# Peptides against a protein of PDB entry 5D63: the designs that were tried, part 21

Target 1, 292 residues: chain A of PDB entry 5D63
Amino acid sequence: SLRRGIYHIENAGVPSAIDLKDGSSSDGTPIVGWQFTPDTINWHQLWLAEPIPNVADTFTLCNLFSGTYMDLYNGSSEAGTAVNGWQGTAFTTNPHQLWTIKKSSDGTSYKIQNYGSKTFVDLVNGDSSDGAKIAGWTGTWDEGNPHQKWYFNRMSVSSAEAQAAIARNPHIHGTYRGYILDGEYLVLPNATFTQIWKDSGLPGSKWREQIYDCDDFAIAMKAAVGKWGADSWKANGFAIFCGVMLGVNKAGDAAHAYNFTLTKDHADIVFFEPQNGGYLNDIGYDSYMAFY

## One batch from the design tools (peptide; made by RFdiffusion4, then SolubleMPNN)

Design b1_p9_8_s4 (from b1_p9_8, 4 letters changed)
Fold by OpenDDE base, seed 2:
Formats: C-alpha cells, structure tokens, sequence
Structure b1_p9_8_s4 (fold): chain B 292 residues (1-292), chain A 9 residues (1-9)
C-alpha cells in the first residue's frame, strides 16, 4: 500500500508531472501536466497523500503549495472530466476528492482511480506539453495505458524512517537520546537547504565565545528552516526536515552542536555545519542528543 | 573556522 507522505507524481509515459496550475488556491484551478526539474522543489507539483482510515488504498491528495485538494469535477464518470484543485479537508467523505491509489500491472507505477466515478487520472493523449489536460477517463486496473500510469516519488520521510536513518549512522554515541518533534518531514535538496542557510544571515554571523557559538548557529538554522516551511507552503500535517545534534569528539574532551539532514535516498543522514555551510559524512563528533 | 565549545555531557 502507498504510505502517507509527500509525493512528486510523474507520468510513466512522458516526462510530465501532475501540476496545480500557477499554484492557485482558487476552486476549479486546473490540474495539468507540466515539465519538472529533478532534484529541485517543483513548487506546484508536490502532493500530500493522506490515507483514509478503514477505506483500503484510498487517499486525499493535498497540493502542498496551495493547500487545496485534487477534485474530479462533479464526480462525473464521463471521459474527459476535468481534474481541478478545490477546497477540502484531509479526511473528507466527498467522493470527488477520494482517490484509490494502487500499483499498476507493471508493479512499479500506480494508477489513480476516483473513488466515486471509478475513472482514472489520465494525461490526455500523453501530451508532454506544459499545461496539458489531465482528466478522469475510463479504464481498468489491469490495462497498460501509460496515460494512466504514474510514478509516485516520495519526497518525505516519517519520523520512524528518520529515526532508522540516524540509528544506521556510525557517528552516534552509545548514550544517544533522540527527540522527535513531528510525524512527517519534507526532505529538501541540498541546494534548497543551502539557500535557506544563506538567506538566514548565518554566513555573515560572527562566532562569539558563549554569546553566539555552536549551539546558537545550529538552533538558528533549525529556526530558519521552520520559518521557510511556514512561509512557503499552505498545506498542514508535515514539517521540513532539519535536525539539531549535540556530539562529543572521539577523545571525549570536546563537544559541539551542529545540524543534519537526510541523503537523497532517505536512507542515511548527512551532517551540516551551520558555521560554514559544509556537508560532511563525518563531522568529527558522535551524537549523544538530537531533536528533529 | 567551526568551533565546538559545548560543555561536556
């Protein structure tokens, strides 16, 4: 089953993603095919999939940017029915906004079926152009039509997945204690993470003994990422991944505060030094505490 | 350069 999370949803036939046009929060805003750039945010193309309790394989899809939901216009079963952004709630009972999402016959891509109409989300004619129509269309679970097959690229991790990534890292002290702050985390590309760091003013901040030292830098980075998240996205129910660690060196005679994020595959952590903006696989300290 | 200057745990 598809897990709760944030997804970039790409057509299986052409290099096009499901895009909310202009990221608009207006009811009836078209959802369209649009080009994307790998390893970037793709602002209007991120969707939070929220599983509906006690309804197998069924979700709402909230656009991360607009906070509106994928909606089949009037719930019509007619081929060519518009799919739009519309106001809603994560656990709605409105069948226009409920989507059954299961693996296609190829075992890798998914099909997206409207719960009420039983039609499928279709990139009409497989059109790869920006603004191409996405509509409800007749189909079956077993057919191989690439217009109705979608890759769900997970852009977030659960707190449990983050915890597991930390536990696998060799630079964790035997006395380590982790504190989880949220349940689901959007994982940023390093380029975006670095840009937030730059925009925070930390590159120009002066280290000063005790009054503005390693802990201040690390906490300021965490705060900057939190603010960026709040200012950038209208959807709720997720956070932006940025951890703070306290660590002790191998000699046991020095301690440091630093940040960390997740690698692209979400399997490992990478350390981030907020005093210089560097990414390191080994920061020279073993973590005895983290919060994220 | 980065400096780690926390009190030891």
Amino acid sequence: as target 1 above (292 residues)
Amino acid sequence: MPLGDLPLP
Scores: peptide ipSAE 0.353, ipTM 0.886, DockQ to the pose 0.647
Fold by OpenDDE base, seed 5:
Structure b1_p9_8_s4 (fold): chain B 292 residues (1-292), chain A 9 residues (1-9)
Amino acid sequence: as target 1 above (292 residues)
Amino acid sequence: MPLGDLPLP
């Protein structure tokens, strides 16, 4: 079953992603096929999938940027019915905004079926051009038509997944205690994470004994990421991943505060030094506390 | 090299 999370949804046939046109929050904004750039944010192409309680394999899809929901226009079962962004709620009963998402016959891609109409999200004619029509279209779960098959590239992690990644890291102290602040986290590409760091003013900040030292740098980075998240996205129900750690060195005579994020595959953590913007697999400290 | 001066836990 598809997990709750943020996804980049890519067509199985052509290099096109499900895009909310211009990221507009207006009701009736077209959802279209659009090109994407790997290892970037792809601002208008991120979707929060929220599972509906007691309805098997059924979700709402909230556009992260606009905060609006994928909506089949008038819930029509006619082939070619527009799929648009529309205001909604995560646990709506409106069948226009309920999507059953299950594996296709190939076992890797998914099909997206409207709960009410039983039609499928279709990249019309498999058109790879920017702005290509996405519509509800007749189909079956067993058909191999790539116009209706989608890869769900997970762009987020749950708190449990983050916790597991931390637990696997060799630089965790035996006394470690982690504190989880949120439930689901968008994981940023390093380039975006670094840009937030640059824009925060931290590269020009002066280290001062106790008054603005390692903990201040680490907390300022987390605050900058949090603010970036709030300023960038209209959807709710997720956070931006940026952790703070406190660690002690091997000799046990020094302690440091630093940041961490997840690796590209979300399986491991990488340490980030907010005093210089460096990424390290070993920062020279073993963490006894983290919050994220 | 980064500077850290946290009190020890």
Scores: peptide ipSAE 0.352, ipTM 0.884, DockQ to the pose 0.689
Fold by OpenDDE base, seed 1:
Structure b1_p9_8_s4 (fold): chain B 292 residues (1-292), chain A 9 residues (1-9)
Amino acid sequence: as target 1 above (292 residues)
Amino acid sequence: MPLGDLPLP
């Protein structure tokens, strides 16, 4: 079954993603096919899938940027019915905004069926052009039509997945205690993470003994990421991944505060030094505490 | 070089 999380949703037939036009929060904003750039944030093309309690394989899809929800216009079962952004809530009972999402017959892609109409989200004519119509269309679960097949590329991790990634890392002290602050985390590309670091003013900040040292840099980076998240996205129910660690060196005679994020495959952590903007697989310290 | 200045745990 599809996990709760943030997804980039790509057509199985052509290089097109599900895009909320202009990221607009207006009711009735078209959802369209649009080109995307791999390994980038793709601002208008991220969707939070929230599973509906006690309804198998059924979700709402919230656009991260606009905070509006994928909506089948009037819940119509007619082929060609518009799919739009519309105001809503994560646990709505409105069948226009409820989507059953299950694996297609190929076992890799998903199909997205409206709960009420039983029609499927369709990239009309498989059109790869920017602004191509996405509509509700008749179909079946076993059909191979790529117009109705979608790859769900996970862009987030749960707190449990982050915890597991940390537990696999060799640079964790035997006394380690981790403290989880949120439930789901958007994982940023390093380029975006670095840009937030640059925009924070940290590259121009001077290290000063005790008064502005390693802990201040690490906390300032986390605060900058938090503010970036709040300023960038209208959806709720997730955080932006940026951890803080405290670590001790191998000799046991020095301690340091630093940041960390997740690797592209979300399987491992990578350390980030907020004093210089460097990414390291080994920062020279073993973490005895983290919060993220 | 990054400079750590935490008290030891």
Scores: peptide ipSAE 0.348, ipTM 0.883, DockQ to the pose 0.691
Fold by OpenDDE base, seed 4:
Structure b1_p9_8_s4 (fold): chain B 292 residues (1-292), chain A 9 residues (1-9)
Amino acid sequence: as target 1 above (292 residues)
Amino acid sequence: MPLGDLPLP
């Protein structure tokens, strides 16, 4: 079954993603096909899938940018019915905003069925153009039509997945204690993470003994990422991944505070030095504490 | 100025 998380949803037939037009929060904003750039944030194309308790394989889909929900207009079963952004809640009972999401016959892509109408989210005519219509359309679960097949590319990790990535890293001290702050984390591309670092003013910050040193830089970076998240996204129920670590060197005679994020495949962590903006696979310290 | 300046745990 599909896990709770943030997804970039890409058509199986053409290089088009499910896009909320202009990221608008207005009711009735068209959801359309749009081009995307791999390994970028794709602002209007991220969707939080929230599983509905006690309803198998059924979700709401919240646009991260607008905070609005994927909505089948009037819940109509007519082929060609518009799919729009509309105000809602994560655990709504409105069948216009409830989507059953299961694997297609190819075992890799998913189909997205409206819970009420039983029609499927369809990239009309498989049009790869920016602004192409996405609509409810008749179909079946076993059909091979790529207009109704979607890849769900996970852009977030659960706290458990993050914990597992940390546990696999060789630069963790035997006394390590980790503290989880949130449940689901959007993982940023390094370019975005670096831009937040630049915009925070940290590149121009002066190191000062104890009063503004390694721990202050590391905490300031985490705070900057948190603020960026709050200022950038209208959806709730997730955080932006940015960890803080405390580590001791191999000699056991020095300790440091630094940041970390996840690699592109979410399988590993990479260390980030907030004093210089560098990414490192080995920062020269073994972590005895982290919070993220 | 050192990069790391934490007290040892």
Scores: peptide ipSAE 0.355, ipTM 0.883, DockQ to the pose 0.610

## One batch from the design tools (peptide; made by RFdiffusion4, then SolubleMPNN)

Design b1_p10_1_s1 (from b1_p10_1, 5 letters changed)
Fold by OpenDDE base, seed 2:
Structure b1_p10_1_s1 (fold): chain B 292 residues (1-292), chain A 10 residues (1-10)
Amino acid sequence: as target 1 above (292 residues)
Amino acid sequence: GPQSGSTPLP
C-alpha cells in the first residue's frame, strides 16, 4: 500500500504532473496538468498523502504549497467533474476529499479513485499542455487507460527511513546516539539545499575560535532550513530534512560539527560542510551524535 | 579549509 508521504504525481502517459493552479489557497482552484522539471521543487505539484485510519488504501491529498486538499466538486460521479483545491483537514470524513489509491494493472503506476463517487482522477484526453483539465471520470481498477494512471514519486522520508540511511553509513562511531525531531521529512535537491545555505549568510560568515566555530555553522544551517520550510509551505505535518552531526576524527583527538542530507534515492546520507558549502561522502569524522 | 571547534569528544 502507498505510504504516508509527500509525492510528485506524474501522468503515466505524458510528461505532466498534477498541479494546483498558481498554488492558490482559494476554494475551487483548478487542479490541472502541468509540465515539470526533474530534480527541482516543482512548488505547486507536491502533495502530502495522509492515510485514513481503518479505511484501506484511502488518503487525503494536501497540496504542500497551499495547504488545501484535492476535492471532487460536489462529489459528482459524472464524467468530467472538476477536481479542485478546497479547504479541508487531514482526517476529514468528507467523501469529496477522500481518495482510494492503489496500484494499477501495470504494477508500477497508481490509480486515484474518489471514495464516494468511485470515479477516477483523469487527465482529460491525455492533454500534455499546461493547464489541461483534470477531472473525475468513469473507470475501473483493471483497465489500462493511461489518462487515469499516475506515478507517485516519493519526495520525503519517514524518520525511520532516515535512521536506516544513517545506520548504513560507514562513518558512524560506535557510540553514536541519534535524536529524531520529526516524523516525515521533505528531502531537498542539493541545488535547493545550497541556495538556502547561500541565502543564510553563512558563505560570508567568519570562523572565530569558540564564539562562532563549527557548531555555530552547523546549527545556523539547520535553523536556515527550518525557517525556509516555515516560510515556503502552508501544509503541516512534515519537516525539511537537514541534520546536524558531531563527529570524532580517526585519531580520536579532534571533534567537528557538520550537516548532512539524503541522497536522491533516499538510501544514503551525504555530508554537508556549512563552512564552505561542500558535499562529501567522507568528511573525515565518525559521527557520535546526530539530531534531525 | 573548514576548521574543527571545541565540540565534546566521546
Scores: peptide ipSAE 0.045, ipTM 0.786, DockQ to the pose 0.946
Fold by OpenDDE base, seed 1:
Structure b1_p10_1_s1 (fold): chain B 292 residues (1-292), chain A 10 residues (1-10)
Amino acid sequence: as target 1 above (292 residues)
Amino acid sequence: GPQSGSTPLP
């Protein structure tokens, strides 16, 4: 079954993603096919899938940027019915905004069925052009039409997944204590993470003994990422991944504070030094505490 | 355990 999380949703037939036009929060904003750039943030093309309690394989899809929800216009079962952004809530009972999402017959892609109408999200004519219509269309779960098949590329991790990634890392001290602050985390590309670091002013900040040292840099980076998240996205129910660690060196006579994020495949952590913006697999310390 | 101290980069 599809996990709760943030997804980039790509058509199985052509290089087009599900895009909320202009990222607009207005009711009735078209959801369209649009080109995307791999390994980038793709601002208008991220969707938070929230599972509905006690309804198997059924979700709301919230656009991360606008905070509005995928909506089948008037819940109509007619082929060609518009799919739009519309105001809503994560656990709505409105069947216009409830989507059953299950694997297609190919076992890799998903189909997105409206809960009420039983029609499927369709890239009309498989059109790969920017602004191509996405509509509700008749279909079945077992047919192979790529117009109705979608890859769900996970762009987030749960706190449990982050915890597991940390546990696999060899640079964790035996006395390690981790403190989880949120439930789901958007994982940023390193380029975006670095840009936030640059924009924070940290590259120009002077290290000063005790008054502005390693812990201040690490906390300032986390605060900058938090603010970036709040300023960038209108959806709620997730955080931006940026961890803080305290570590001790191998000799046990020096301690350091630093950041960490997740690798592209979300399986491992990578350390980030906020004093110079460097990414390291080994920062020279073993973590005895983290919060993220 | 040890607390975070002054560990500057060069």
Scores: peptide ipSAE 0.036, ipTM 0.734, DockQ to the pose 0.177
Fold by OpenDDE base, seed 4:
Structure b1_p10_1_s1 (fold): chain B 292 residues (1-292), chain A 10 residues (1-10)
Amino acid sequence: as target 1 above (292 residues)
Amino acid sequence: GPQSGSTPLP
């Protein structure tokens, strides 16, 4: 079954993603096909899938940018019915905003069925142009029509997945204690992470003994990422991944505070030095504490 | 463990 998380949803037939037009929060904003750039944030094309308790394989889909929900207009079963952004809640009972999401017949892509109408989210005519219509359309679960097949590319990790990535890293001290602050984390591309670092003012910050040293830099970076998240996205129920670590060197006579994020495949962590903006696989310390 | 800070990075 599809896990709770943030997804970039891409058509199986053409290089088009499900896009909330202009990221608008207005009721009735068209959801359309739009081009995307791999390994970028794709602002209007991220969707939080929230599973509905006690309803198998059924979700709401919240646009991260607008905070509005995927909505089948009037819940109509007519082929060609518009799919729009509309105000809602994560656990709504409105069948216009409830989507059953299961694997297609190819075993890799998903189909997205409206819970009420039983029609499927369809990239009309498989049109790859920006602004192409996405609509409810008749179909079946076993059909191979690529207009109704979607890849769900996970852009977030659960706290458990993050914990597992940390546990696999060789630079963790035997006394390590980790503290999880949130449940689901959007993982940023390094370019975005670096831009937040630049915009925070940290590149121009002066290191000062004790009063503004390594721990202050590391915490300031985490705070900057948190603020960026709050300022950038209207959806709730997730955080932006940015960890803080305390580490000790091999000799055991020096300590450092630094940041970390996840690699592109979410399988590993990479260390980030907030004093210089560098990414490292080995920062020269073994972590005895982290919070993220 | 102790966190006593670090020297400035070059």
Scores: peptide ipSAE 0.034, ipTM 0.735, DockQ to the pose 0.150
Fold by OpenDDE base, seed 3:
Structure b1_p10_1_s1 (fold): chain B 292 residues (1-292), chain A 10 residues (1-10)
Amino acid sequence: as target 1 above (292 residues)
Amino acid sequence: GPQSGSTPLP
């Protein structure tokens, strides 16, 4: 079963992703195929999949940027029916916005079936060009047609997954207490994380004894990421991953405050020093407290 | 024990 999360949805046949045109929040905005850059945000191409309680394998798909939902126009079962962004809610009963998502016959990709019409999300003609039509189209679950097969690249982690990543790290103190602030986190590429750091003004901030020291830098970074999230995305129900840690050195005679994020595969954490923008596998401290 | 750093990053 597909987990709740944020996904980049890529066609199985050609290097094209499901894109909300111009990231527009207007009702009826076309959803189209568009090129993407691996290991980047791909702003208009991120979708929050929210599972519908008590309806097996069925989701709404909310565009992160626009806050609108994938919608089959008029719920029509006709081949070629437009798939658009449209206002909605995560737990809607509108069958135009309900999608059954299950593994295809290849066991790796997914098919996306409209709950009402039973048609499938189709990259028309397998067109790899920017702006290619995505439509509802007749099909079956067992067909091998790559126009209707999609890879779901997970771009987020649950709080439980983040907790597990922290628990695997060797630089966690035996007295560690973690405090989870949110349920699902978009994990940023390091380049984006660094850009937020730069834009925060922290690179130009002066360390000052007590009045603006390590804890201030670490909290300022988390605040900057939070603000960036609020300013960048219209969808709700997720956060941007940026942790704060307090750590003690091996000698037990010094403490430090710092940040951390997740590695690309989401399996591990990497430490981030907000005083210089560095990423480290070992920051020289063992964490006794974190919140994220 | 220590709770915060008073020494700047080297």
Scores: peptide ipSAE 0.038, ipTM 0.735, DockQ to the pose 0.209

Design b1_p10_1_s2 (from b1_p10_1, 4 letters changed)
Fold by OpenDDE base, seed 2:
Structure b1_p10_1_s2 (fold): chain B 292 residues (1-292), chain A 10 residues (1-10)
Amino acid sequence: as target 1 above (292 residues)
Amino acid sequence: GPKSGNTPLP
């Protein structure tokens, strides 16, 4: 079963992603095929999949940027019916905005079926051009038509997954206590994380004994990421991953505060030094406390 | 390089 999370949804046949045109929040905004750049944010192409309680394999799909939802126009079962962004809620009962998402016959891609019409999200003609039509189209779960098969690349982690990544890291102190602040986290590419750091003013901030030292830098970075998230996305129900750690050195005579994020595969953490913008696998401290 | 601060020791 597909887990709750933020996904980049890519066609199985051509290098095209499901895109909300111009990221517009207007009702009826076309959802289209559009090119994407790997390992980037792809702003209009991120979708929060929210599972519907007690309805197997069924979700709403909220565009992260616009805060609107994937909507089959008039819930029509006619082939070629437009799929658009439309206002909605995460746990709506509107079948126009309910999508059953299950594995295709190939076992790796998914098909996206409208709950009401039973038609499938289709990249019409497999068109790889920017702005290509995405529509509801007749189909079956078992057929291999790549126009209706989609890879769901998960761009987020749950708090439990983040906790697990921390727990298996070798630079965690035996006294470690972690404090989870949110439930689901968008994991940023390092380039984006670094850009937020640059824009925060931290690169020009002066270290000053106690009044603006390691903890101030680390907390300022987390605050900057939080604000970036709030300013960038209209969808709710997720956070941007940026952790703060307190650590002690091997000798036990020095402590430090620093940040961390997740690696690309979400399997591990990487430490981030907010005083110089460096990414490190070993920052020279073992964490005894984190919040994220 | 980065400086340590007044973070409490465990």
Scores: peptide ipSAE 0.032, ipTM 0.698, DockQ to the pose 0.948
Fold by OpenDDE base, seed 3:
Structure b1_p10_1_s2 (fold): chain B 292 residues (1-292), chain A 10 residues (1-10)
Amino acid sequence: as target 1 above (292 residues)
Amino acid sequence: GPKSGNTPLP
């Protein structure tokens, strides 16, 4: 089954993603097809899929930017019914906002069926233009129509996945203790992570013995990412990935505090030096503590 | 034990 997480949802037929128009939180805001840029945030095109307990393969889809939910207008089963953003809750019983998401016949893409109407989310006419209509449309699970097939590209990791990525890294000390702060994390592209670093003022901050040294830089970076997350997204139930580590060098005579994030494939961590904005596979320290 | 933040990094 589809895991809880944040997804970029792309049409299987054309290079178009499910987009909440203008990221508006207004009820009835159109959900449309829109172009996207790979390996970027794609602000209005991220959806938090929350599985409904005890209802097989069924989710709400919360737009990360607006905090509103994918909604089939009036729950109508008529072909061409608008799909919009609408206020809601993650565990609603409103069938207009409940979506059964299962693999399509091709085994790689998904179909998105409204729980109540049993119609499917459809990129009308397979139109690749910006603002193309997305609607509820009649269909079946088995048909191969690419207008109703969607790739779910996962943009987040669970705390367990993050923990596993850390555990695989060779630069973890035998005494390592990690502390998990959240359940699901949006993983940022490095370009965005770097921009947050720049905007934080850290590039202009001066190292000062004890009073503003490595731990201050690392904590300031995490705080900056946290604030960026709070300021950027209206949805709840997730965090932005940015870790803090304390490490000791191989000689055992020096320690350092630094940050880390996840690689694009989410399988590994990469270290980030908040004093200079560098990304490193080996920062020269083995971590004995992390919180993220 | 090891000291933290003894020197800035380049």
Scores: peptide ipSAE 0.026, ipTM 0.672, DockQ to the pose 0.184
Fold by OpenDDE base, seed 1:
Structure b1_p10_1_s2 (fold): chain B 292 residues (1-292), chain A 10 residues (1-10)
Amino acid sequence: as target 1 above (292 residues)
Amino acid sequence: GPKSGNTPLP
């Protein structure tokens, strides 16, 4: 079954993603096909899938940018019915905003069926142009039509997945204690993470013994990422991944505070030095504490 | 290079 998380949803037939037009939070804003740039944030094209308790394989889809929800207009079962952004809640009972999401017959892509109408999210005519219509359309789970097949590229990790990634890393001290602050984390591309670092003013910050040293840099980066998240996205129920670690060197006579994020495949962590903006697989310390 | 600070040691 599809996990709770943030997804970039890409058509299986053409290089087009499900896009909320202009990222608008207005009711009735068209959801359309739009081109995307791989390995970037793709602002209007991220969707939080929230599973509905006790309803198998059924979700709401919240646009991260607008905070509005994927909505089948009037819940109509007519082919060509508009799919729009509309105000809602994560655990709504409104069938216009409930989507059953299961694997297609090819075992890799998903189909997105409206819970009420039983029609499927369809990239009309498989049109790859920007602004192409996405609509509810008749179909079946077994049909191979790529207009109704979607790849769910997961852009987030659960706290458990992050914990597992940390546990696999060789630079963890035997006394390690981790503290989880949130449940689901959007994982940023390094380019975005670096840009937040630059915009924070940390590149121009002066290291000063004890009064503004390694822990201050690491916490300032965490705060900058948190603020960026709050300022960038209207959806709730997730955080932006940026960890803080305290580590000790092999000799046990020096300690350091630093940041970390996840690798592109989300399987491992990479260390980030907020004093110089560097990414390292080995920062020279073994972590005995982290919070993220 | 980056400088360490007074973080507690285990």
Scores: peptide ipSAE 0.048, ipTM 0.815, DockQ to the pose 0.910
Fold by OpenDDE base, seed 4:
Structure b1_p10_1_s2 (fold): chain B 292 residues (1-292), chain A 10 residues (1-10)
Amino acid sequence: as target 1 above (292 residues)
Amino acid sequence: GPKSGNTPLP
C-alpha cells in the first residue's frame, strides 16, 4: 500500500510530472503535465497523499503549494473529464476528490483511479509539453498504457523513518535521546537548505561566547526552516525536516550544537554546521540528544 | 572554524 507522504508524481512514459498550473489556489485550476528538474523542489508538483480511514488504498491528494486538492470535475466518468485543483479537506467524503492508488501491472508505477467514477488519471495522448491536459479516462488496472501509469517519488519521510536513519549513523552517542516533533517531513535538497540558511542571516552572524554560540546558531537554523515552510506552503499536516543535535567529542570534554538533514535517498543523515553552512558526514561529535 | 559553546555534557 502507498504510504502517507509527499510525492512528486511522474509519468511513466514521458518526463512529465503532475503539476497544478501556476500553483493557483483557485477552484478549477487545471492540473497539467509539466517538465521538472530532478533533485529540486518542483514547487507546484508536490502532493500530500492522505489515506482515508477504512477505505482501502484510497487517498486525497493535496497540492503542497496551493493547499487545494486533486478533483475530478463533476465526478464525471466521461473520458477527457478535467482534473483540477479544488478546495477540500484531507478526509472528505466527496468522491470527486477521492483517489484509489495501487500498483500498475508493471509493479513499479501506480495508477490513480477516481473512487466514484472509476476512471483513471491520464496524461492525454502522452503529451510531454508543458501544460498538457491531464484528465479522467476509462481504463483498467491491468492494462499497460503509460498515459495512466505514474511513478510516486517519495519526497518526505515519516518520523519513524527519520528515527531509523539516525539510528544507523555511527556518530550517535550511547546516551542518545531523540525527540520527535512532527509526523511527516518534507526533505529538502541541499541547495534549498543552503538557500534558507543564507536568507536567515546566519552567514553574517557573529559567534559570541554563550550569548550567541553554537546552540543559538543551530536553533536559529531550525527556526528559519520552520518559517520558510510556513511561508512557502499552504498545505498542512507536514513539517520541513531540519534537526538539531547536541553532541560530545571523543575525548568527552567538549560539546557542540549543530543541525542535520537527510541524504537524498533518505537512508542516512548528514550533519550541517550552521556557523559556516558546511555539510559533513562526520562533524567530530557524537550526538547525545536530538529534536526534529 | 565553528566554535562550541557551553552546551552541557552528558
Scores: peptide ipSAE 0.042, ipTM 0.798, DockQ to the pose 0.948

